# Peptides against a protein of PDB entry 3WG5: the designs that were tried, part 44

Target 1, 218 residues: chain A of PDB entry 3WG5
Amino acid sequence: LAKNIVYVAQIKGQITSYTYDQFDRYITIAEQDNAEAIIIELDTPGGRADAMMNIVQRIQQSKIPVIIYVYPPGASAASAGTYIALGSHLIAMAPGTSIGACRPILGYSQNGSIIEAPPKITNYFIAYIKSLAQESGRNATIAEEFITKDLSLTPEEALKYGVIEVVARDINELLKKSNGMKTKIPVNGRYVTLNFTNVEVRYLAPSFKDKLISYITD
Target 2, 218 residues: chain A of PDB entry 3WG5 as posed
Amino acid sequence: LAKNIVYVAQIKGQITSYTYDQFDRYITIAEQDNAEAIIIELDTPGGRADAMMNIVQRIQQSKIPVIIYVYPPGASAASAGTYIALGSHLIAMAPGTSIGACRPILGYSQNGSIIEAPPAITNYFIAYIKSLAQESGRNATIAEEFITKDLSLTPEEALKYGVIEVVARDINELLKKSNGMKTKIPVNGRYVTLNFTNVEVRYLAPSFKDKLISYITD

## One batch from the design tools (peptide; made by RFdiffusion4, then SolubleMPNN)

Design b1_p11_4_s2 (from b1_p11_4, 4 letters changed)
Fold by OpenDDE base, seed 2:
Formats: C-alpha cells, sequence, structure tokens
Structure b1_p11_4_s2 (fold): chain B 218 residues (1-218), chain C 218 residues (1-218), chain A 11 residues (1-11)
C-alpha cells in the first residue's frame, strides 16, 4: 500500500523574511508531493512581525496540514513563534519547551532598553492573536495574556489551557498522538482528519541559501 | 488604439517581508493586466537582506518590466534599496535622491553602535551585488564600492558611472526618457524594448494591510 | 513593530 508521506523540516532562529522563504519552500515541497502533512520543528525566540504575518498567511494557504512542533527540548516558540503556531493546523510541543511572550516592541534603544510599542500597536496585535486563537478554536484569553502579561507557558500548561493540541517527546510520539486529530484550521476550506497510519517520514534539509542566510542572521 | 498601461506604485520605508508582499502584489496586478511596465517609486533607508533577496528574485521573475524609480526628491535607495534597484529592469532617480551605502551589518548593539558583519558575510554581499551589476550590465566596480567604501551617489554620478539608466524629475519625464530603452535584465528570457507611446498611467494604492504594516514598521 | 527578539536589520 502506498505510504503516506509526512515531511519534517527544521526552522530555527529569528523570524525573518528568510524564515518565510524556508516555510514557503518546505510547504511547497510537501504540497507538490501531496504529503499527509508537514511537521515544522520550530525553535525561535521571535523576530519581525511582518515576516510572522506572512508566514501565518502562507501556512493558512497551505494545501496540506502544517504542524508546528516546538522542538527539541529547550526550544521555544517565543513571540512571533507563538503567532505562527496559533496560525497553524496543529501545535505540538516537546517537554521542556515554551510558548508565549508575545508583547510587541518597537525595538531596542541605543542603551539596549526595550522601546515599548504604543497602545495602538499593542492593541492591534492583541486583536490579531485573539483572532488566530478564535479561528483555530484555541484559548483566546491566554492568547491575549501572551501579550498583556508577556505570559510564557510550559507544554503541559499550554495543553491544559487549550492553546496547543499535543505534547510529544519526538516525531514518532507526535505522529501517534495526532493520528486521527482534526486540523484546528481548514485545509483548502475543509477540516482535515490526520491519517498517520503507515506513513513514511521524510526530512527536508535547509538549502545552501538557507544555511547561508541562517549564518547571516544568527 | 488600446492604450498600453503603466502602473505606478509607491514603496516607502524599511525593506521587510512586508515590502516583499507589496512588491509581489503590485507586480502581480500589473502582470495580470499585461502592463507595459510597473514603476515602483522607491524610498528606503534599507532593511533586511533576506527580504531584499526575495524582492530581487520576485522582480527578476516578473512577466513585465519593473522600473525602480528613486522618488520623490529627498528619497533614497539606500542599502537594500540599491540591491533591489540593481536587480531591476531599469533604474531611474529623481534629482535630489541618493543610491548606495550598501555595507552589510549584523545589526545594532545595545549602545546603538553598528555590529559589523564578519568578512565572510561582507564578501558574500560583495559577490552578490557584483553579480547583480554584471547581470544588468551596470558598473560592478561601483557596486562593490557601495559596500567596501559605503559609497553613496547622486543621480548624476550614478548615471555617469553606469549604475542607473535615467535621471527624471517626474513620471512623465521618466516615461519620455525611458521610451525605447531596453530592459537591463530579461523579461521572460528576453530583453524588452520599452514602449511608452500612448500609455495610460495607473496608480496602485497600498492595501489596508499595507498601510497597517507600514504603520507598524515605521 | 518587532516581536522580540529584534530581528537583525541588515541596514
Amino acid sequence: as target 1 above (218 residues)
Amino acid sequence: as target 1 above (218 residues)
Amino acid sequence: TVLEPITFKTV
């Protein structure tokens, strides 16, 4: 019987326009192969809001389920990473990871202090993150608190509060636990039930360009 | 006789993933209407290298000529803006604008000092900018000096040195001067002779999303 | 608007 393919790719570091290119490339490859899903192993401290919004849009436009997996242990989906996760079809976290801390800032001052976002910007992102939570059937109150309290959650807390869907130690446990789950947002206008029975896992490596730009931005 | 359409759009501010979305949207609209060209009125101090590279690629993949016009007077195509210009089918500048200052940096330190790019990154961008210049038949020596000397040029200097093709005060003068010019890079594998005879100028406005993200990144 | 950390502006 033809094995369904699940792609796994890693995205690490700051969320940038290059991160968008990585998402786009990885999702496109998985779409072209009609994969059952793509799992993105995400480890990010955050990054640019514009890049984040583009990534969310690219995920939402995916022809296949995109699973954000905060991995490995010690990784985070911080700030922009939380928005990306909330914009995805399924969120998983490994034990020892974190999600949250989404307060927008304008940047860092010359002295390294945070330049606070004006209320107008903060309120915009509150509305945006709540929208992502609501659209995905996730906890909009906690999503707001990721901004208003700069809240960070453990996987167990995030699962308990209905922010994420799966806690898994590795890809195999993730596939096992998420098998038969419905996507939290539609794929091509339909909620998809994940079928991870008899799947082949294929790993996507970063391109030379990806390695170079990661090297440039890290 | 059916008027050939020339689209004009404005892109202002930092080069980001959102700037990519603006380029993509504007070029896509002009492609869909089979426009003779799109003129992008560019005013940028620079921005992200990754976004810049994506924008260059999007321009190079355009089905129609993309003219970068450094406009209005007082505008710049600084840093990333220079790369974008060099990646385009035609570069124009208004009097009182500037181009150059392309030295890559890693960012700003806590004290507001520039974090210098390591030689490996600098050399990468030297090779990249020289490639853009060579592919477009523009001055690769000056392109290198945009990095190595952080050189900035006036429109008159840039024209003199063969970095740009047109100095024009406004869209009408630009259309007049560039009429009959060949694109400096191919459109769909062919160098196109611009035909601005009996053209209609159509202005593209930023979307609500564009306005919002510009507001967020400015 | 930057969501922490500030992504490097390659200026």
Scores: peptide ipSAE 0.028, ipTM 0.254, DockQ to the pose 0.162; fails the geometry check
Fold by OpenDDE base, seed 4:
Structure b1_p11_4_s2 (fold): chain B 218 residues (1-218), chain C 218 residues (1-218), chain A 11 residues (1-11)
Amino acid sequence: as target 1 above (218 residues)
Amino acid sequence: as target 1 above (218 residues)
Amino acid sequence: TVLEPITFKTV
């Protein structure tokens, strides 16, 4: 039985295998509790494509709705973050955030310049990002332009173009605005109508491991 | 028999389990070839403490010297990067780079503010960073101040204080200046004198996986 | 340690 619980957790920084572990842990906790949803407050400039694809897969395999919330103001769902968002059950953005800038690169040269991806790789990710958009009923043309034009959107633009579902200043506004929305992708093969009436919001703190990790590297 | 080969690879971005995989892969390749050393061109603002500790351990377990080179100009070995550097066989920095800023945090709040680490965690990392400095014969007082004062140093300051061993503009200058230096920590239980006379420099590109990862998240 | 936000360039 679904509890009137919504989990909220933060994922910040580069998308890596550790970020995957964070997603997996957070989603697993929320799944175990049969939460109505988990909201991931995402702030990422991007990261690893394999980790990103694994995260997308983990979200798609979630037993509960995973809402990506680009938060707080000043945050971004850039690059890998955009893919993750497009792979999620619902995307929200806070005012003053951004989404997009997905042009793939091979990395950075020794001088810090971008090593461009060959067309084959770029085209692969064009196809991939478009598939995420299409599967979620979001704007696949804009998804392509996130790569081809390195397009970055404001929340208002992203909403206007049908890339995201909600612009919200905070969790309460997000819950209010997303209440009664259908997930953009299935949960266990079914599109779920979100029920955020009288929900308990539970914040998930970083694990002790996450804290230790943050502690040494921050 | 040691080949007159020096590998050079870049590690850029957040220190994570993926960064560990990169270090492991690069070091393993260089080990397999019995290279004289591997130079890791490091540019990191920090990352995960567990990944950092694993990376340090992987470096310390290396069968060949691992040189951390903070490169290019504008790069940093910040936070976790400082620990990794201090855990390495030799540290070099390019002009216009930085090292330090190691104050541990628990992460970022929803509003992007730092969540401070409790004194117990801070003290743990003070002890840890000092141990790395001491084990490598580097300045443990400055290592502590990287945390307690959130100190960041220029290459010249870091050299002056005995935190690093080389200031070099490029790989060639690094090889020239580090030739004949002893590793600051043992390789297979022995301090090695570096031999960079007539070495072949081999650049390791990111793996196809690394490229794909960079491609989706950058 | 607070990693300064690695400006991972958005890929």
Scores: peptide ipSAE 0.029, ipTM 0.257, DockQ to the pose 0.238; fails the geometry check
Fold by OpenDDE base, seed 5:
Structure b1_p11_4_s2 (fold): chain B 218 residues (1-218), chain C 218 residues (1-218), chain A 11 residues (1-11)
Amino acid sequence: as target 1 above (218 residues)
Amino acid sequence: as target 1 above (218 residues)
Amino acid sequence: TVLEPITFKTV
């Protein structure tokens, strides 16, 4: 029986153009092998909005389901990470992780204070994050509050409020709990029912370049 | 039976003089082939007002219907993109896209802060965007609020408020939903009923020059 | 999230 393959890859650190390259590479590998899905273990404090939007587009253009898994415990899908998650086919969180805090900023001043975004930018991202939530059938009110109130949620809260689909301690529990779930957005125009029966889990290692850049940007 | 042709082309990135050249080229090709329409897949954060106004004029001078389609999911018709859309024969949006945020600015300071436009410029663009909305029978109040409140809308909101005509996931759904609709502005002095029965869809590729400039401006 | 400002350059 042809083994259904599930890929697992890690993306850690700030969201940049380089992070886009990681997403693109990982998803492309999984697409080439006609994998059942790819799980991205995500741990990010946020990053660049341009890179984030490109990543969301790349996920939504995927020929296979892309599962965002906020992992390990202590990780976050903060800011840009929340948008990426909301743009994905399924969101999972490990216990002891967080999601939210999506208020856009222009940057940091020399003294480390936040430079606030003008209403133009804030309202743009309110519309954007609400559209991601609505498209995926997730809680658009909470998505807006991730910006307007800088709301951050626990996995249990996020599940309760319909922001995420799964709370899981590890990949095995994630596969078990998500088996038979439909993707929250379409894959090639169709909502896919996940089939994790008799799957081979393949881990994708970060490239040497991925490791080096992560080291420089951290 | 002579196949009715619908062209599809992509315009992505900042609105510049180069973007005008893309619009002009794409529309000209479709005009030469007496296409039923051209669909422009638009993804833009905005750009130059001069280029935007020229693009609007080029669309309004088109011998065939020009449909602006905010696509793919995660794309936007932000700022200048909204004006272009409001100046077009039909607006469509994919789920997970946005439109609005039309407040004019003079530019960005060295620290990345917005340089506000003086009231004179703001009032000019309020009048301009309202005229585009009124001429196309679209919501002029919302068009004004795209500037005064920097409002951004989801596809569902934009449809509900009469800013856009179609929400569609892909080109096939767009063609299906827009079939039999009248253009919101005239084509050669007449409102045209779109006929997408038995159409051939032809994709226009960006020129090599288009690809290179997009790469440099990103 | 450093949002590069939506470039609305008025001329």
Scores: peptide ipSAE 0.024, ipTM 0.245, DockQ to the pose 0.135; fails the geometry check
Fold by OpenDDE base, seed 1:
Structure b1_p11_4_s2 (fold): chain B 218 residues (1-218), chain C 218 residues (1-218), chain A 11 residues (1-11)
Amino acid sequence: as target 1 above (218 residues)
Amino acid sequence: as target 1 above (218 residues)
Amino acid sequence: TVLEPITFKTV
């Protein structure tokens, strides 16, 4: 039985191998305590595809619901962040956040220009993002357009188009709105109905190592 | 005499040498037509410091007011975008946008970790951003904190703290609110009172080259 | 493969 505990943690900045470690650590803590869910306040411009894919896998393997909350206002789940969100059990966005812009690139040239991904890579990620959307019962057409049109959406648009599940101003509103919702992907093979009745909210801080790496990666 | 014309152009993506070319092209077109102002709808995660500094200089050299409008909702004037905004004649933000996160970095390591800038570089940009804020009569303390604390602000906070001049939902509201405002920096040695009474709005599209490079840099 | 936009904090 899940305890009436919800963990909240922040992940900010570029998606890297370290971001994977953060996700893994936070989810593991919440799993160990048999929390009802973990809410990850995500603010990312994107990052590495490999790290992103590992994070998605880690979320999919979670023993508890992982809610991606694009927060605070002004935050984004850009690029890799969108994939992570689409791979999660529930997506929430605060008003004034964004999601999308998922076109893969090889990197940046020395002059700061983007090195475009070859069609093979682009097509791979189109298939991948569509799969994430389909598996989660979200809008796969829009997910594709996050790549093909480099589309970014507001929370209202994302909700309207069936990309996300909740628009919430804060954690309390998120808990209230998501209470009784089913996870969009299974938790250990079953869709979980979220129970945020009489929950304790526990905040996880970045580790010192997390802060140091974020300080280095910020 | 300025014509009752306002140009609007979009600049999206990373700040690069090409972004400078976009700014230069757009401002030049508006200058040539003796527009009352140009509004640049800016959405940037940041970019190159050299390009940013060149853009700031180009704005400062503009024969017409350059309004940076962080738009649409979900957009940011992050990092280099904040410097550009602080160097402009007027800053507007749409609700749901952000500004800040100006800590300089040397780049990214192969593992995606940030390579931190040495104190010398950080201090240089602290001085630079403070200068931009001071010259424009904006909050230099907050400008410094955009670096030292990697602070990001909402439009409401940025307005409250005297970082920006306008919060506006769209171009029409921006024109209405900014009408009669003085530029925060001089235009050809004088502070201009904006006159958006009976203005024609002219939209500038990205050039084909701009689209191609953005496509490459997106 | 990098999924951008990475906030290029080169400033």
Scores: peptide ipSAE 0.025, ipTM 0.281, DockQ to the pose 0.251; fails the geometry check

Design b1_p11_4_s3 (from b1_p11_4, 5 letters changed)
Fold by OpenDDE base, seed 1:
Structure b1_p11_4_s3 (fold): chain B 218 residues (1-218), chain C 218 residues (1-218), chain A 11 residues (1-11)
Amino acid sequence: as target 1 above (218 residues)
Amino acid sequence: as target 1 above (218 residues)
Amino acid sequence: TVLEPISFKTV
């Protein structure tokens, strides 16, 4: 019986146009091999809204389930990372991770002060994040509060409040717990039941370019 | 018996020139009241090196013990926050927080890619972070690895490796555990034994300006 | 538009 493949890739650091390229590359590889899913181990403080939106779109267009796994312990899906997670087919978090803090900003001033986003932009992202939550059957009120209160949640809170689907210590526990779960958004127009029975886990390494850019971006 | 006062203040967000002003204000208030200590609940992804170095200097010049408490769960003392912590009189972390990821960068490119610091700058900060660790009797090898490996640690790891002094769930546990500890760096030329017996906890709120700038910077 | 927190790894 052909082993179902699960890809695992890591994305760490700022959400940028390059992060989009990483997501695109990783998802494309997993799509090409008709993987059961790809798990993205995500650790991000946030980043660019444009890149984030593109990543969300790329996930939504995926031919395979994309699981965002906030990992390892100490990692976050902060800001842009939360949007990406909320746009994904399944969210998992390791104990000791966080999600939230989604308030948009225009950037940083020369003195390092945040430049606030005007209400119009904030409201845009409130609507956007709520839509992601609603589409995925996740807590849209909390999603809004990720912006309006700059709320950050523990995995246990996020699970309790219906923001995420799985708390898992590692990939094996994630596979075990998510086995038989339905995707929270459709894959090619249908909700998929994850089948992690008898799977092969394949790790995708960052490309040399990825490492170089992460090295430049780290 | 005059109750010893412990101040608690929160600093959240990017380390900027304004963060320096917050530290300075909070420490100054606590100094003026001859507090036993100030606890700074720190949650930062990092920030500006100049501001960080100024904050470290301000802590080192404090007339009272400055305790950096990485709090709440989900918070980090990332990058600049780690330097600040390593420069402080005592470091505490809540479970579910992190410390590390101290590699310096020049900034972000227009595409959001990190602009790497040249080796000269990286080496400068390696020397600097090692000095902070050495001066405070903390693990200088791990401090270096916060840069060279972009290492991040859990509270348990950080405690185990001698990076921090306390893991505490809340302020009360922090006070209880740190009671009778010596500061890791001197206060006005002497190592102080913390006395949190019969203390009054006073919370300092962000100023309106602090809130406005955090609001602008959030 | 930048979504916070951007990790300023300036240091």
Scores: peptide ipSAE 0.021, ipTM 0.253, DockQ to the pose 0.253; fails the geometry check
Fold by OpenDDE base, seed 3:
Parts: sequence; structure tokens; C-alpha cells
Structure b1_p11_4_s3 (fold): chain B 218 residues (1-218), chain C 218 residues (1-218), chain A 11 residues (1-11)
Amino acid sequence: as target 1 above (218 residues)
Amino acid sequence: as target 1 above (218 residues)
Amino acid sequence: TVLEPISFKTV
């Protein structure tokens, strides 16, 4: 029996239009092979709201389950990363990672101080993040507090409060724990039960363009 | 008598954090040499609001006059470029350029359609762009219409309506026409009268990093 | 020329 394939890819750094292209490429490859799922190892401090919204939409349009995995230990799904996670089919976190801190800002002033978003922008993103949480059956109150309190959670807290679905040390534990879980949002209009009982893990490497952009943004 | 120096630098493409670094570097070089002014040849379709606001602030904190010159013919100061221009000490445009189209959006959907900004964001930027216009003694009504009507103007229209100060075909004509003009906003708390009677023009080249980023964003 | 929107950054 042909093994079900699970793809794993890494996305690290700021959420930009290039990050969207990475998500699109990775998901498309996994879709083409009719993978059981793709796991995106995410480590981001945040980024652009436009790119974030496009990524969320791309995930929601995926023909296969997209699992966001905040990994490795020390990684974060901060700001835009939290929205992306909340828009995904399953969220996992490694021990020693964080999620939250979703307060929108306009940018940084010359002195390094945050330029605050007006209440109107903040309220928009409160509504948006709450919608993502509600649609995925995740904790919308905590999602709001990611903005209103600039709240950050540990994996254990996030699991406890129903923000995420899995705490896992590695891909093997993630596959084991998520096996038999239903996706938190539909795939092609249907909630999918994940089947990781007999899967092959395939790692996707960054493209040459990915490497070049990473080199420049560092 | 040591000639007054006028620096000229080019900034082209999307307004990003890297564009901020370019502005900062170029202005700093010109400040260090106590230049009479720096002229930034700007060609941008727009970009990030955060980077835009930082650039505006950097211009406003400049120890020397910063002139935004929409150049060459065919260039635009669209969206973020308009805000940057309105935040500067003097705006010039070459014939065949454009300014305006400042309606904020959240991004682009997968189908290439614009994701509209909520009224709250739009209203924030209306207030902001009007403040830039008012502070610089430029047409705040037209500045608002750059958002509310997504208005774009020719150089001749922009001059007529008091959005810009100079229409010039090249740097030489710009220097000639702007000679004796007062800056539209203060430099170190004082309105400066530009003196281009006996100046040396120095062109600043893009850094290696600038060239690399341009290569990647193309 | 696709006019680029002013986009907000989420931190």
C-alpha cells in the first residue's frame, strides 16, 4: 500500500510577500502529491498584515491539511505568526516556544519606540483574530487578549486554553499525537481526520530564491 | 569660497524597511557634509505604512532640507510615496510623472483583488495625510482626495493645486527653480531658504546591499 | 503599474 506522504517545510523570519510565495510553493507541492498533510515549521517574530492575510487565505484554500508547528525550541509564532496559526488546520508547538503578542503597530519610530496603531486598526484586527479563532473552534477570548493585553503563551498554556491542539518535541511526536485528530477548519469544505499511522516524511528544502532572500534579510 | 554641496540619490521601488535604511544613510551622509540639501529622486508604486511613517519622521528630523523629486518621466510617487513627499521640505516632479493614489489597502487577495482597508484605517490615514499637508502648507483637501477618490495628479495639476512646489525636467532646472524657496516644513525648528546659486552636485550611489536587494525584488 | 497598497505591519 503506497505510504501516505507528509511534507515538512521550514519558514523562518519576517512574514513578507516572499513568505507567501514560500507557503504557496510548499502547499502546492504537497497538493500535487496528494499528501496527507504538510507541516510548516514556523519561527517568526511577525511581519506584514497583507502577507499574513494572503497566507491565511492560501491555507484556507489548501486541498490538504496545513499544520503549523512552532519549532524548534526557542521559536515563536509572534504577531502575524499567531494569525497564520489560528487560520490553519492544526497548530502544534514545541516545548520552549511561544505564541501571541498580536497587537498591531504602524511601525517603529526613529528612537526604536513603537508607533501605535489607532484604535480603529486595533479593533479591526481584534475582529479578525476572533473570527479566525471562532472558525477554527479555538479560544476567541484568548485570541482577543493576544491583542488587548499583548498576551504571549507557553505551549502548555496555549494547549490548556484551547488555542492550540498539540504540544510535541519533534515531528515524530507531532505525527503520533495528531494522528486521528480532525482538522480545526475544513479542507475543501470537509473536516478531515488526520491519518499518520503509516506515513513517509518528506522534507522540502528552500528554493535558491528562498536562500538568497534569507541571506539579504539577515 | 567652498561651494555648497547638494546631494542627489535615487530611491526606486517598493517602500520597505530597506528603503528607510536608504533614506537614513543618504540623509546622514548629506548631514555629515553640511550639505545645502539632499534631493531624493523617487520612483515608487507605494509600500509599507510602517516604513513610510519612519521615512517621514526621518525626513522631519533631518538637519538639512530633503527634497523629494519624482523622477524620471514615467516615475510615480504613488501611495506611500505621496506621504513621503508631503512630509518633505520640498516636492518637485518631472513632466510625465504622477502623485497620489493614497487609498490604504490591507493587501491583495489570491485572485489579485484588493483587500479593502476598514473605514477605521482609511480614516486614520486621511487624518495623517491631512496633517502632513497642513504642516507643510500644502493642499489638505487634495491630500484627503488622494485617499477618498484615489486621486492621481499630473505635475501641472499638483503644482496648480498647491500639492507640490516645483515642476522640473532635470536636476539643473530643479536647482534653478527651487533657489530662494523656503522649505515647506522647518529644518531644526527653522524654515530654511534654499541657496542653490553656487552649488556642487554630488551623486550618491546605491550601496552593495542596495543593489543586491534591488536584484532580488525585481 | 499595480499601485501598492499601504499595508500595516503586525508585530
Scores: peptide ipSAE 0.024, ipTM 0.254, DockQ to the pose 0.350; fails the geometry check
Fold by OpenDDE base, seed 2:
Formats: sequence, structure tokens, C-alpha cells
Structure b1_p11_4_s3 (fold): chain B 218 residues (1-218), chain C 218 residues (1-218), chain A 11 residues (1-11)
Amino acid sequence: as target 1 above (218 residues)
Amino acid sequence: as target 1 above (218 residues)
Amino acid sequence: TVLEPISFKTV
């Protein structure tokens, strides 16, 4: 019987327009092969809000389930990474990872101090992150607190509070635990039940361009 | 006789994926109306290399001439802005503006210090910026020095060295001076002679989204 | 809006 394919790809570093290109490329490959899902191993400190919003939109437009997996141990879905996760079909975290710290900033001053976002911007992102949480049936109160308190959570806390769906040590445990789960947002207008029975895991490598821009942006 | 249209739009702030969306939107509008050209009033300190490269590509794919105009006085086409300019059909600068300072960096440390790009990245961008200069018939030596010396030039210097084509105080002077000039790169595979006789100037405003993201990224 | 930590890798 033809094995369902699950793609796994890594996205590491700052969220940029190039990160969008990586997401787009990876999801497109998985869509073309009618994969059961793509798992994005995400490790990001955050990045640009515009790129983040585009990535969220690209995930939401995916023809297949996109699983954000905060991996490996020591990784984070910080700031922009949290929004991306909340915009995805399923969030998983490895033990020893973190999610949150979503307070928007305008940047860093020449002295390295944070330039605070004006209330209007903060409120915009509060509304945005809450909408992502609500649409995905995740904890909108905690999503707000990721901004208002700059809260960061462990996987166990995030699971407990209903921010994420799975804590898994590796891809195999993730596939096992998420098998039979419904996507938290629709795929092509329908909530999909994940079927990870008899799947083949295929790893996607960064393109040369991806490596170069990661090299440029890391 | 139907007046040829010249569009003018402003792009200000950091170069991001959203800046790409602005360029794409503005150029698309001007293409749809078969404008004689679009003038982009550019004021940028720089930004993301990926977004920059995408913007350059979008300009190079334009069906109409794209004029980068470093404006108003006090504005800059710094870093990424220089690459964008060098990738365009015509570069103009207002007196009191600057261009250059293209040394790629990996970012800023927590203490505000620059994180230097590794030689491989620096060399990549040297090759890239030189290619843009060569393809546009602009000074590739100075283009390299924008990186290797972090050189910034005045409009008068940039004109003298063959980096730019026009120094103009305003749109009217720009149109007057650039009338009859050939594009420095092809439009649809052909070098176009600009015809700014009997043109109507139309200003494009930022979208609400543009204002919001500019507000978010500034 | 820079969502922290945005190290702007500026070109």
C-alpha cells in the first residue's frame, strides 16, 4: 500500500522574507506530493512582523497540514515564531524548548536598548495574536499575555494551558502522538484528521539559496 | 492628445518583505495603466538582504521604467537602498541625500555593536553589487567600495563617478532632466527612451496595510 | 513592528 509521506524541514534563525520563501518552498513541495503533512522544525528568536504575517497566511493557505515543531531541545518559537505556531494546523514542542515572548518592539537603539512599540501597534498585535488563538481553538488569554506580560512558556505549560497540542521528544514520538488528531485550523476549508499510520518521513534540505541567505541572515 | 502618466510613490523606512509588497503594488498599478514610468521616492537606511534581492528582481521584471529617486533632502538610499537603486532603470538623487554604505552585516549584538558578516557573505554581496552596476552600466568599482570601504556618496559625487544618472531638486526637475534618457537596464528586453513630454504626474498613496506595516516596521 | 529578538541583519 502506498505510504503516506510526511515531510520534515528545518527553519532556523530570524523570521524574514527569506524565511517566507523557505516556508513557501517547503509547503509547495509537500503540496505537490500530496503529503499527509509537513513538519517544520522551527527554531527562531523572532523577526519581522511583515514576514511573520505572510508566513501565517501561507500556512493558512496550505493544501496540506503544516505542523510547527519547536525543535531541537534548546530551540524556541519566540516572538514571531509564536504567531507562526498559532497560525499553524498543529503545534508541537520538544522538551527543553520555549514559546512566547511576543511583545512587539520597534527595534533596538544604537545602545542596544529596546525601542518600545506605541500602544496602537501593541494593541494591533494583541488583537492579531488573539485572533490566531481563537481561530485555532487555542488559549487566547495566554496569547495576549505573550504580549502584555512578555510571557514565555515551557512545552508542559503550553500544553497545559491549551496553547499547543503535542509535547514530543522527536519526530517519531510526534507522529505517534499526533496521529488521529484534527488540525486546529482548516485545510482547504475542512478540519483534517491526521493519519500517520504507515508514513514515510522525507527530509527537505535547504536550497543553496536558503543556505546562503540563512548564512546572510544568521 | 492623451497625456502619458508618470506615477510617483513613496517608499520610506527599512527594507522588508513589506517593502517588497509596496514595490510590487506600486509597479503593478503603473504597469496596468501603461505608465511612461514610475518614480519611487526612496528614503531607507537599509534592511533585509532577501527583501532587497526580491525588490531588485521585481524592478528588473517591470513592464515599465522604474526610477529610484532618493528624496526628499535628508533622505538616503543606504545599504539595501543602494542595491535597489543600482537594480533600477534610472537613479536620481535630490541635493542633500546620500547613497552607499553597503557593507553587509549579520545584525546588531545585544550591546548595539555590529556583527560582521563573514568573508564569504561579504564577497557574495561584492559580486552581486558589481553585477548590478555592470548590468546597468554604472561604476562597478564604486559599487564594490560601497561595501569594502562602506563608502557613502553625495548626489554630486555619485553623478560624477557614474553611479547615478540625475541630480534633481524635485519631481519636475527630475522629469525635465531625465526626459530623453535611456533606461540603464532593459524594459521587457529593450532599453527605453524616457518621454516625459506632456506627462501627468499621479501620486500613489500607501494602502492602509502599507501604513500599518510602515507603522509597525518604523 | 520588530518582534523580538529581531536582529536586523541589515544589508
Scores: peptide ipSAE 0.022, ipTM 0.254, DockQ to the pose 0.182; fails the geometry check
Fold by OpenDDE base, seed 5:
Structure b1_p11_4_s3 (fold): chain B 218 residues (1-218), chain C 218 residues (1-218), chain A 11 residues (1-11)
Amino acid sequence: as target 1 above (218 residues)
Amino acid sequence: as target 1 above (218 residues)
Amino acid sequence: TVLEPISFKTV
């Protein structure tokens, strides 16, 4: 029986144009091999809105299911990471991770204080995050509160409130729990039922460039 | 049976004088071929007011129906994009997109803060956006609130409130749902009933110049 | 997260 391939890749750090290149590369490799899915192990404090929106678009244009997995324990899908997750085909979290805190900001002042976003920007992202939640059949009220209240959730809370689909300790538990689940958004216009029976797990390493930029932006 | 032609073109990024040239070129090609319509896949965060107003005029002067389609998922018709949409013959949105946030600003300060528009400018654009909504039989109250409250809407909200006409996942669903709809503004002095039975879809690619400028303005 | 404002330019 031809082994169904599942790719696993890591994306860590701030969301930038370079992070888009990582997503694009990883998804493209998995598409070329007609993988059953790609799992992105995500750990991010957030980043740039433009890069985030491009990443969401790239995920939604994927020819295969893209699973966002907030991993390892202690990791977060904070701010931009939450948007990326909500734009994906399936969200998983490891125990001891977090999601949320999505209030847009203009930046940081010299003293490290947050420069608040004007209502125009905040309302734009409220609409955007609600649309991602609604499209995926996830909790749009909580998605809004990720902005309006800067809400952050545990995996158990996020699962309970219908923000995420899976709590899993590792890749094997993730594959087991998500087997037979339908993608929360379509793949090539169709909702795909995940089949993780008899899969080969392939790990994609970050490129040398990926490692170098991660080191510089940390 | 002679195939009715529907053109599809993409316009992405900031609204500038160059974006006007794209609209003009695309609409002109479709006019020359006596197309049933042109669909513009729009993804914009906004742009220049002067370019926006010229684009609205070019759409309203079109000899064929111009459909604004906020696409793909994750895209927006923000700010100037909303005005363009409200000035068009039909508005469609993909799931996971947004529309609104139309408050005019003078620009950005060096620290990234918004420079607020004076009441004179704001009131001008309130009158302008209300006129676009009223002319097209769309919700003028919401159009005003796009400025006064910097309101942004999901596709479902925008449809519910009578801001847009169609929610569609792709071009095929758009054609299917909009078939038999009347244009919201006249084409050559008449409201046209869209006929998407037995159509040939033709994609217009951006020119080399279009690609280069998009790359420089990103 | 500097959600750098999507450059909400002028309008």
Scores: peptide ipSAE 0.023, ipTM 0.263, DockQ to the pose 0.219; fails the geometry check

